# Designs tried in a protein design run: peptides against a protein of PDB entry 3OGK. Part 249

Target 1, 307 residues: chain A of PDB entry 3OGK
Amino acid sequence: ATPDRLSRRFPNLRSLKLKGKPRAAMFNLIPENWGGYVTPWVTEISNNLRQLKSVHFRRMIVSDLDLDRLAKARADDLETLKLDKCSGFTTDGLLSIVTHCRKIKTLLMEESSFSEKDGKWLHELAQHNTSLEVLNFYMTEFAKISPKDLETIARNCRSLVSVKVGDFEILELVGFFKAAANLEEFCGGSLNEDIGMPEKYMNLVFPRKLCRLGLSYMGPNEMPILFPFAAQIRKLDLLYALLETEDHCTLIQKCPNLEVLETRNVIGDRGLEVLAQYCKQLKRLRIERGADEQGMEDEEGLVSQRG

## One batch from the design tools (peptide; made by RFdiffusion4, then SolubleMPNN)

Design b1_p30_3_s3 (from b1_p30_3, 15 letters changed)
Fold by OpenDDE base, seed 1:
Structure b1_p30_3_s3 (fold): chain B 307 residues (1-307), chain A 30 residues (1-30)
Amino acid sequence: as target 1 above (307 residues)
Amino acid sequence: DEERRRLEELRRKIEEYEREKALKLLEKAK
């Protein structure tokens, strides 16, 4: 389906999700010759999809011009923008989005590749947005953004429930955690072990409602920081944790209400046994192959729930 | 027996995936 066909068929479309490399089921929706560029879609959105509130680009090529056009076309009507594993833009494009879409609720750029020019986009977001519910730049590399802006966002956005960040030192986010009273999900950051300060992170105070968590580079020495609220954890992202099999077992035993676990194959059969024993509410388990296992094909096996 | 059944259920729910970025981060962390 071409953008023009979509707009003609669904002029009141509210949500659009595009994938650059569609699975077999979506091959009929995206012409092969589009090469994964969002430009034609943005053009169509700007001209004909005036009710669109949610845009999700996955594995698409997105330019700053595309973002600027989208931002201006939708302005405060845009509630959700997800740049999921996209590339081709810079922080100037992000700045345009947050400048023009001041009522945006969800902003995601997880695993996107971009050129960082400055941290203005986050600052602008902090200064003007009060609507944010979800902010996600997980698995990105921002070096020029300020944790203070993140704190400001938390203070101003009372409905902020999910924040995923890049390589922020966790200690720099203390103010953010204090401000984010309604935060339920946090992923990312950076835990840096200091041999000279073994209790460096032991006094971290997390938001009281936090139940979905993924701390990057969390090792066995840092893992105990989760123990006080492990019983309320429902989702764990351990993909970037530095935990061995036994560490997994230790943590899992303390999370009886765990529903979703994402981890690496290091969990092993032993970890799975422990998981089965202690986590009776587990709904989803994702296991990523470790770097050493040159495993073949990305079989995203959609595990269908038993029905 | 119940535990074994649960384990089997969990195994059926395993989603395997590879992310280059995840691997890179892990490598960097080592």
Scores: peptide ipSAE 0.018, ipTM 0.409, DockQ to the pose 0.143; fails the geometry check
Fold by OpenDDE base, seed 3:
Order: C-alpha cells, then structure tokens, then sequence
Structure b1_p30_3_s3 (fold): chain B 307 residues (1-307), chain A 30 residues (1-30)
C-alpha cells in the first residue's frame, strides 16, 4: 500500500499500523537504511488523515522530524502511538510527542532502538498527562529517566493499567507501585540479588489488581514475592526470569488461573506437564527458542477505519 | 551471572516463539 492510495480511499482513517522490517532483526543493531521509512506516511497523515488517532509503526525507521511532524499534526487527538521495534529517533522525538500530545493514552516504544539524550520526555509526560492508560518501553535502555517521574505518572493517571519498563531497580519503583492503584500489568524492572540481604525484596507491595506480570531477572530466591497473589495471576512473562525447570514447576503450580505464559525452552517437558496439570485456563503459550532465526520480510500496513 | 548475561542478550533480539510443540505436550499431559 502507498500513503496516497490509503488516504484517498480512507480519508477518515482512525488507526494505522505499518510494518517495514523483517523479523529476527537485532535490537539496537539494525542498520538505519534497512526497512521502511515512516516519513511519507507522516506526511500523508499531516496532510490528509485528519481523523487519525492511533498510529502503530512496527519495525520502521522513524526520525525525530517524523515524530515532531506527527505530534504537531495530531496534537491532543493522538491517543495511541506505538513505536514497536523502531529505530532512528532520539529522546527529542519522544519529547515532542509528549509535549504536543497531552492526552495520549497509549505510548509504546517496546524494543525500539534510539539515542538517549536526556530524561525530559518522561518528566514532561509526568508533569502534564492525566490520560495515560498504557506506558510501554519494555526491552529498552533508558538510563537518564527518573523513577520518580514514573511514580508521578501513576499518581496522576488514574486509568493507568499497564506499565512495562526497562531495567529500573525494583526497589526504586516502590513508590510507583503504591501510587499505581489500578495497575493490572507490569513487566520489566530489575531484580538484583544481594547475598547479604536475602530479604531485600520480600516486603515489596504490588498493586492489588496486578494480574499480568513479568519481572526481569527474577530468580528462585525472589520468586516467593509472587506467592501472596499467585492465584490471581493471569499472565506471566518469564522470558527474562532466572528460573530453571523446577522453578517453573513451582511457580506454575501456584498459578491455577494462568491464561497466558511466555517463557523460554528452559521450561522443559516437565514444566509443560505441570502446566497442563495445574493451569486449566491456559489460552496462550509462547516458548522462546533463544536462537535468532532468519525471518521473512514483513509486508506493509494493517489498517482499520472507524465508521 | 552467566544466565543473566544470556538473558540480556536475548532481550536484544526480536522475540520468536514456538508453541506448537508445547501445545502438543500440554494436550498429551491432560
């Protein structure tokens, strides 16, 4: 599909999803000249797609200029922006988005590669947004953002239900968890083992509605922090947990209402047997092989229109 | 620590999932 063709046929388009790079591309290692550029699409959005409120770029090349143009073109009408596995932008582009799109509800940059200049974008979001429902920068490397801004977002955005983050120390997110009263999903963070302080994480208090969870680097010593609410867990992301087969078995047995499991092949046949035995509500299972497979090139764009 | 490093490396890859084999095992275990 081409931008011009799309706009001519669907001038009242509400949602746009584009794909431009093949699968199995390496995070932060994708050449900037590989894949599709969003520029022509952003131009078309600015000129002819005046009703667009949801944008999802998957594996696209996105520049700061593109983000700035999009931000100014859609402003508070933009409700969803997903930069899914994208590259080519910096935090300046993100700053433009959150500055101009004050009513954004979903902001995703999961697994995107970018140049981090500062943490201003998250601070700006914290200071002015009260609409956010989904924030996702899972599997990214932000080093200059503040967990306090995340806490502020939780305090101010009462509809915040899903937050996925990078490698924040979990203890730095205590305030966030206390503030995020309606949070249902959390992924990311960083659990750091301390041999001298085995109880380091035992006093963590999670949001009461939390049911979709993926804690990075969670080992068997930290796993018990989930036990008090394991029965309410519906989704587990164990891709980045430090759990062996038997640890999987232990945890799975405590999650009888599990519906979605994402993990690695370390779960093993035994873990799968236990899963079948104890998790009768399981709907979806994903097993990461851990090997980089060469995938096919993605085709362009899924489109939806609201009547 | 080694496992942690491997997981960090994995996080730098696009996720590819296999489910068919696992689903078959689940069905067998029922």
Amino acid sequence: as target 1 above (307 residues)
Amino acid sequence: DEERRRLEELRRKIEEYEREKALKLLEKAK
Scores: peptide ipSAE 0.009, ipTM 0.342, DockQ to the pose 0.077
Fold by OpenDDE base, seed 2:
Structure b1_p30_3_s3 (fold): chain B 307 residues (1-307), chain A 30 residues (1-30)
Amino acid sequence: as target 1 above (307 residues)
Amino acid sequence: DEERRRLEELRRKIEEYEREKALKLLEKAK
């Protein structure tokens, strides 16, 4: 579909999802022409889609200019922006979004490739937003943002329920977890083993409602931090955990209410047996192949609309 | 940490999943 055709047919469109070309990259080697350009769509949004509150770009090229135009066009009417596996923008574009869209509820840039200039976008979000429900920059490389801003967001956004981050040291997020009283989902972070302090994470306090979790680099020594609330875990992302087969078995046995598990082949047949035995509520299971195999998502370029 | 590096590499690429196989094994184990 073309942007002009869409706007003519659905002038009151509230939600737009665009999917670019399938992604086939390793090590974030994303070609410049990775997907379609969002520019024509942003132009159409700005001109003709005045009720649009949700935008989802998947595997598309997004420039700072595009983001700026979108931000100014929708302003506080924009509730959701998902830059899903997109490329071509910098943190300046993100800054524009959070500056102009003060009531944004969902901001996602998971697996997007961008140039990081500073951490101002997160700071601006922290200073002015009280509406945020979902923040997701999982599998991104932000090095200049502050965990303190994340804490501020948690404090000010009482409806914040899902946060996925990059490689923040988990201990830097203690304040965040304390503030995020309604948080149900957390993914990312970085657990760093310290031989001199084997229990440095044991006193980590998670939000009481946390039930969807994926801690990066969690090893068997850190895994016990989950045990106090393992029974309430509904979704577990172990794709980036440092757990072996037996570790999987140990953890799974403690999660009887697990509904969704994502992990790697390391779980093995043994882990699957344990899973079947202890996790009777399991609804979805995803097992990633080893790093030696190249995979490609079977996705097509699609346009979805909702009015 | 070599394993950590490996996982970081995985995070930066698209992987193929063996969902159907895993589900089959799970059903068999029940």
Scores: peptide ipSAE 0.006, ipTM 0.329, DockQ to the pose 0.056
Fold by OpenDDE base, seed 5:
Structure b1_p30_3_s3 (fold): chain B 307 residues (1-307), chain A 30 residues (1-30)
Amino acid sequence: as target 1 above (307 residues)
Amino acid sequence: DEERRRLEELRRKIEEYEREKALKLLEKAK
């Protein structure tokens, strides 16, 4: 449906999820001539969707102007913004969002491509937000943001339960982990081997409620840091781990309550057998090929009157 | 090191995954 038709039909819409590059059956949701731009939707949100509190753009083109308009239109009524695999914006757009939407609970930019101008957006978020529950910029490249701001967010946002980040050195996040008392999910970071300091990560203290985890570049030498709470782990993201087949087997055997596993083909048939034997609660398994080829995404958009 | 570089590149890409094969293996192993 077109934005104008949507607003006429659902003037009290609270949640909107739009997906670019949809399946053939969903081409009528986003007009082809609009090229997946969010601009017409943001215009309609600003003018006619006054109850909207949740916005999810997936695989769409989003400009800073779009974000600024959205931010000003919804202000503190905006609780969720997901820029999922989007492109076209800079950190100025993010700054506008966090400046005007100070009660935002979910902010996601996972796999989005953007131009990074500065780290002001995260600083602003840290200075003024106390409502954040989910922060996700997984598989992004923010080089100008401060881990200290993440710590501040964790301290001020007591409902913070899920944080996914880029390639922060894990040791820089020690303060964050200490502050994030209610954190249940963490993905990202960067583990770096140091031959001169083999115990570099052995003293890491994770939040007590942590049960969904994905540490980037985790190798067999770092893997033991998970063993003390492995039985508590319900979801593992090993896509960017540096584990061999036998390492997978070792870790899986220690995670009897594992429900979700995401990994690469390196797990092998042996790893899958071990998984079947030890992880009886497994609900979802994803295995990436590990090839440098771009895959296809076949997802559909959703529209809801309720958040 | 080479693997790390490859993984970094993969973070920027949407990859295809082998779900069906894995599911079959799991069912067989149970």
Scores: peptide ipSAE 0.014, ipTM 0.385, DockQ to the pose 0.055

Design b1_p30_3_s4 (from b1_p30_3, 14 letters changed)
Fold by OpenDDE base, seed 3:
Order: sequence, then C-alpha cells, then structure tokens
Structure b1_p30_3_s4 (fold): chain B 307 residues (1-307), chain A 30 residues (1-30)
Amino acid sequence: as target 1 above (307 residues)
Amino acid sequence: EEEKKREEEIKKKIEEYLAERAKKLLEKAK
C-alpha cells in the first residue's frame, strides 16, 4: 500500500505497522541503504494521520530527519514507537523522539543499527518521562548511555513492566532493579564471570514480579540466582545464555510454570524431554540452530495443552 | 581457566550463529 492510499482510506488510523524487506539485523549487519524508506510514510503521518499513536517500523530505513518529523508531528500523542530492525538513524533521532514525545509508553529499538553520538536520549527520557511501560533496545550496542538514567526511569515510571537492554553490566543495574518495583520482564545485560569471585552475582536482587527473563551470557555458575523465583518464571530467553544441555535441564526443572522458551538447539533431545516432563504449561517453544551446533533443526512450535 | 575458555567458545558460537542468522535474513530479502 502507498501512504496516500492508506491515509485516504483510514484517516483516523491509530496504529501503523510497516514492514520492509528482511535484512541482516544482528551486530550492525543491517545495510544502511537497503530496504524501504519510512520518509514517505512519515510525511503522510505528519500531514494526514493526526490520530496515529502507535508506529511500528520493521526493517525500514529511518533517518534522524524522519524521527524528528514524526516526533514533532505526533508529540505527546505518540504512545508507541518501535524501530524494529531498522537502520539509518543516530541517537540524535532518538533524542528528538524522547524530547517531543514525553508521554511515550513504548520505545523499542530492538536489533536496530544506528550511530551512537551520545547518551542524551536516555537522559532526556529519564528526566521527563513518567509514562513509560516498555523500553526495549535489546540486541543493540550502547556505550554512552548511563545505567543511572535507567534507574531514574524505573523510579519515575511506575508502570514500567518490560525492559530489554543491550550489554549493561548486570551489577550496574542493581539500582535499576531495586527501583523497578513493577517490572515483569527483563532481557539483556551482561553477566561477566569472574573466576576469582564466584559469588559476584549472588546478591543480585530482582524485582518481585519478574517472570519473563533473558540474561545475556548467563552460565551455569550464575544460573542459581534465578532459583529463588524460578517457579514464577513464565518466559525464558536463553538465546544468549551460556548454558549447555545439562544446564538447560537443571533450569527447566525449576520452572514448572514456563510458558515460553526461546533457546538454541543446544537444549537437545534431553532438554526437550525434561521440558515436556516439567513444563506442562508450555505454549511456545522456539529453538534456533547455530551453524556449528549439532542436533535439532530450527523449530518454532506451539505446544497445545490439549493433549 | 578451562571454564573461562569454554565460556568464550560458547560466546563465539553464539556470535557466529547470530551472524549467520543475519546473513540468512539478508538473503531472504533479495
């Protein structure tokens, strides 16, 4: 569909999702000049879609100018912006969004490729936003943002329920976790094992409502930090976990209420058996295969409870 | 040291997997 046709047909459109062509979306492998440009759509949004509150760009080219125009056009009416596997923008574009859209509830940049100029966007978000419910820059690389700003966001945004981050050191997020009292989902971070300090993460306190989790680089030594609340875990993202088959078995056995599991083929047949035995509420299983991993093919399946 | 080495190997495998996935996505887009 063309932007003009869409606006003519749906002048009161509140939610727009645009999908570009599939492209590389990991580790800055997204081509900067490949895919659909959002510019024509942003122009149409600015001019004709005055009730639009939710925008989801997937695999699109998004410039700072596009973001600036969108931000100014929608301002506090924008509740959701998802830059899903997008490219072409910098943190200046993000700054414009958070500066002008102070009531944004969902901000997603998952797997997007961008140029990081500074951490001002997160600071601005921390200083002015109290509405945020979902913050997601999972599988991104931010080196200039502050975990303190994330803590401030948690403190000020009482409805914050889902946060997915890049490679923050988990210990730097202690303050964040303490502040994020209503957090239900956390993904990302970085667990950095220190052989000299085996208990480095044992004192990590998670939010009481946490039930969806994906800790990056979690190994078997860190896995026990989940055991106190494993029974309340409903979703696990183990894609970035450093768990072997037996570790998977150990963890899965402790998660009887698991509904969604995302992992790699390292789970193996044994892990699947354990999963079937202990996780009777499982609804979705995603297994991704690494090139050098032996075992099951990529499987994405829904497990129905209707046996 | 062996455990650290193993961790690094796993990290490398994860990175390789993710890179491959990215390539596949790119190929599907062509």
Scores: peptide ipSAE 0.017, ipTM 0.389, DockQ to the pose 0.033; fails the geometry check
Fold by OpenDDE base, seed 4:
Structure b1_p30_3_s4 (fold): chain B 307 residues (1-307), chain A 30 residues (1-30)
Amino acid sequence: as target 1 above (307 residues)
Amino acid sequence: EEEKKREEEIKKKIEEYLAERAKKLLEKAK
């Protein structure tokens, strides 16, 4: 579809999802030349889609100007913005979004590539937003944002339920975890080995409702921090964990209510056997060839029943 | 320990992968 066709047909559209790199089966739906850049869509949104509250751009080129225009056009009516695997913008664009869209509930930029100028966008979000439910900048490279701002967001946004972050040292997020009382999902962070302080993470306290989790660089020495609440875990992201096959087996056995598992091929047949034995509620399994393995092949499937 | 060395290597590879992925996204924007 083209932007103009969409607006003419659906002037009261509330949710828009665009994919810039469609699968072959979707190629006929979005012209390649138009599907790459969000600019024409943002123009149409600004002019004709006044009821739009949710925008999801996937694998598209997004400029700061595009974000600024979108922000100003939708303002507090914008509830969801997902920049999923997008590129072309800087943190100035993000700043514009959070400055103008102060009632945004979902902000995602997972796996997006951008130029980081400063951490002002997160600070602005912390200072003005109380509506945020989902914040996701998983697998991004922010070096200039403050974990204190994340803590402030947790304190001010009582409905915050899902947070995915980049490479924050987990110990810097202690205040965040204490403040995020309703948090159900957390992914990211960084667990760093310290030979001189092997127990530095042992007393880490997670939110009581946490049930979807993915800690980056979690090894077998850190894995026990999950054991106190492993029975309530419903989703595990182990793609960037440092677990071997036997470590997977150990953890899986402690997660009888696991519904979603994402991991690397290191799980092996042994891990899959254990998974089948102990995780009877498993619904989805994703296995990828991780960065430690050659090739990035993934097997994604819906598991209806495990015997 | 050899296990710790392996973990460090894996960590490095993960970082490299993320960096390469970011580069690919940037190249698309050119």
Scores: peptide ipSAE 0.023, ipTM 0.469, DockQ to the pose 0.032; fails the geometry check
Fold by OpenDDE base, seed 1:
Structure b1_p30_3_s4 (fold): chain B 307 residues (1-307), chain A 30 residues (1-30)
Amino acid sequence: as target 1 above (307 residues)
Amino acid sequence: EEEKKREEEIKKKIEEYLAERAKKLLEKAK
């Protein structure tokens, strides 16, 4: 359906999810000619969808103008905005969203590509929002945002339960973790080995309710920081962990309540066996081909061509 | 056609980002 048809048919629509590539099941809902731009949809939202509180754009082109229009049109009625693998906007667009949508509960920009102008959007969010429950800019690069603003958000947003970030040094998030008393999920950050300080992260204190976790660049030396609460872990994202097969086995054995695991094929058959043995509550398993294995395949391929 | 091209550009950017992250991962794994 065209945006205009959608608004006519569903004037009281509360949730809208748009995907750049329509699934076959949604083929009848998205005209082929509307492509990957959100502009026509935002126009329709602004004009006719007065009850819309949740917007999810996946693999769409989103401009700052689109975000500004959406922000002004929905204002404090907007509870959820997900820019999932989107492109075309800058941090100015994000600033508009957080400025006008002060009661937003979910803000997601995971894997989106954007131009970073400044960190004002996060600062504005920290200064004015008390409603945030989910903040997700996982797999993004923000160099100009402040961990202090994230801490402020945690202090002010008592319902904050899930936070996924880019490559923040984990030690810069100590204040955030202390403030985020109700946090259940954390993904991202950056663990950096320091040869001079092998115990650099051993005193890291996590929120007491943390049960869904994915620490980027976590190696076997850092992995023990999870052991005190490993039994309460329900979801692990190890996609960007620096764990070998044996490390996986070690960690998995300590997570008997694990329900969701995302990792690379480095887990191997042995890791899968251990998983089956120790994680009886496992519901979902995602195994990706890691770059580490691609590198090994390329090296093996190079060796096979010389031999 | 222009929309398809833009979608491909988005995919490319995402892939590039993931590739860079993968590279960093590999560098740290060494």
Scores: peptide ipSAE 0.021, ipTM 0.473, DockQ to the pose 0.161
Fold by OpenDDE base, seed 2:
Structure b1_p30_3_s4 (fold): chain B 307 residues (1-307), chain A 30 residues (1-30)
Amino acid sequence: as target 1 above (307 residues)
Amino acid sequence: EEEKKREEEIKKKIEEYLAERAKKLLEKAK
């Protein structure tokens, strides 16, 4: 499909999802031409798709200019932007988005690769947005953003229900968790073990409605922080947890209402047995080899639209 | 101590994998 054909056929399109074609990678090599450029699509969006409120780019090359054009073209009409496994932009592009799209509800850049210039984009978002429902920069590397801005977002965006972040120290997010009263999902962060302070995280208070969780680098020493609300956990992402088989068993036994589990093969047959025994509401199980063994990429390549 | 070493090793591998993936994506963007 071409951008021009799409706009001619669906001038009132409200949602657009573009997926770059996946290519087979051998020996962790990704072809240089993997994914497409969004530029022609952004041009078409800007010119002809005046009702578009949701944009999802997956595995695409996105420049700051593309983001700037999109931001200015859609402004407060843009409710959803997902830069899913995209590359080619900097935080300047993100700044443009949050500056011009002040009513954005979903902002995702999960697994995207970009050049980080500063943390202004998150600050701008914190200063002006009250509509945000989903913020997701899971599996990204932001070193210049402030957890205080995240707290401000939580305070101002009362409909904020899902937040996935990179490697924030969890203790820096205490204020965020206190402010995020309606938060249901949290993924990411960084749990850093301190030998001198084994109970470093034991006083961490999570939002009362939290039921979907994935704490990065959570080991068996940190795992007990989940126990007070383990019974309400419905989804666990343990892909980047530091849990062994027995740790999985311990945690799973405490999560009788678990519906979705994502983990590595370390769960083993024993963990699966425990899962079957204690988690009768389980709907989805994802087992990966894990980054500690071998990197794997999902292959998805389709274009979808709704209007 | 051995358990801690194992955890650190896994953490390192995860970080390395993510870094490599990011690098590849950036290279693709050139």
Scores: peptide ipSAE 0.026, ipTM 0.440, DockQ to the pose 0.034; fails the geometry check

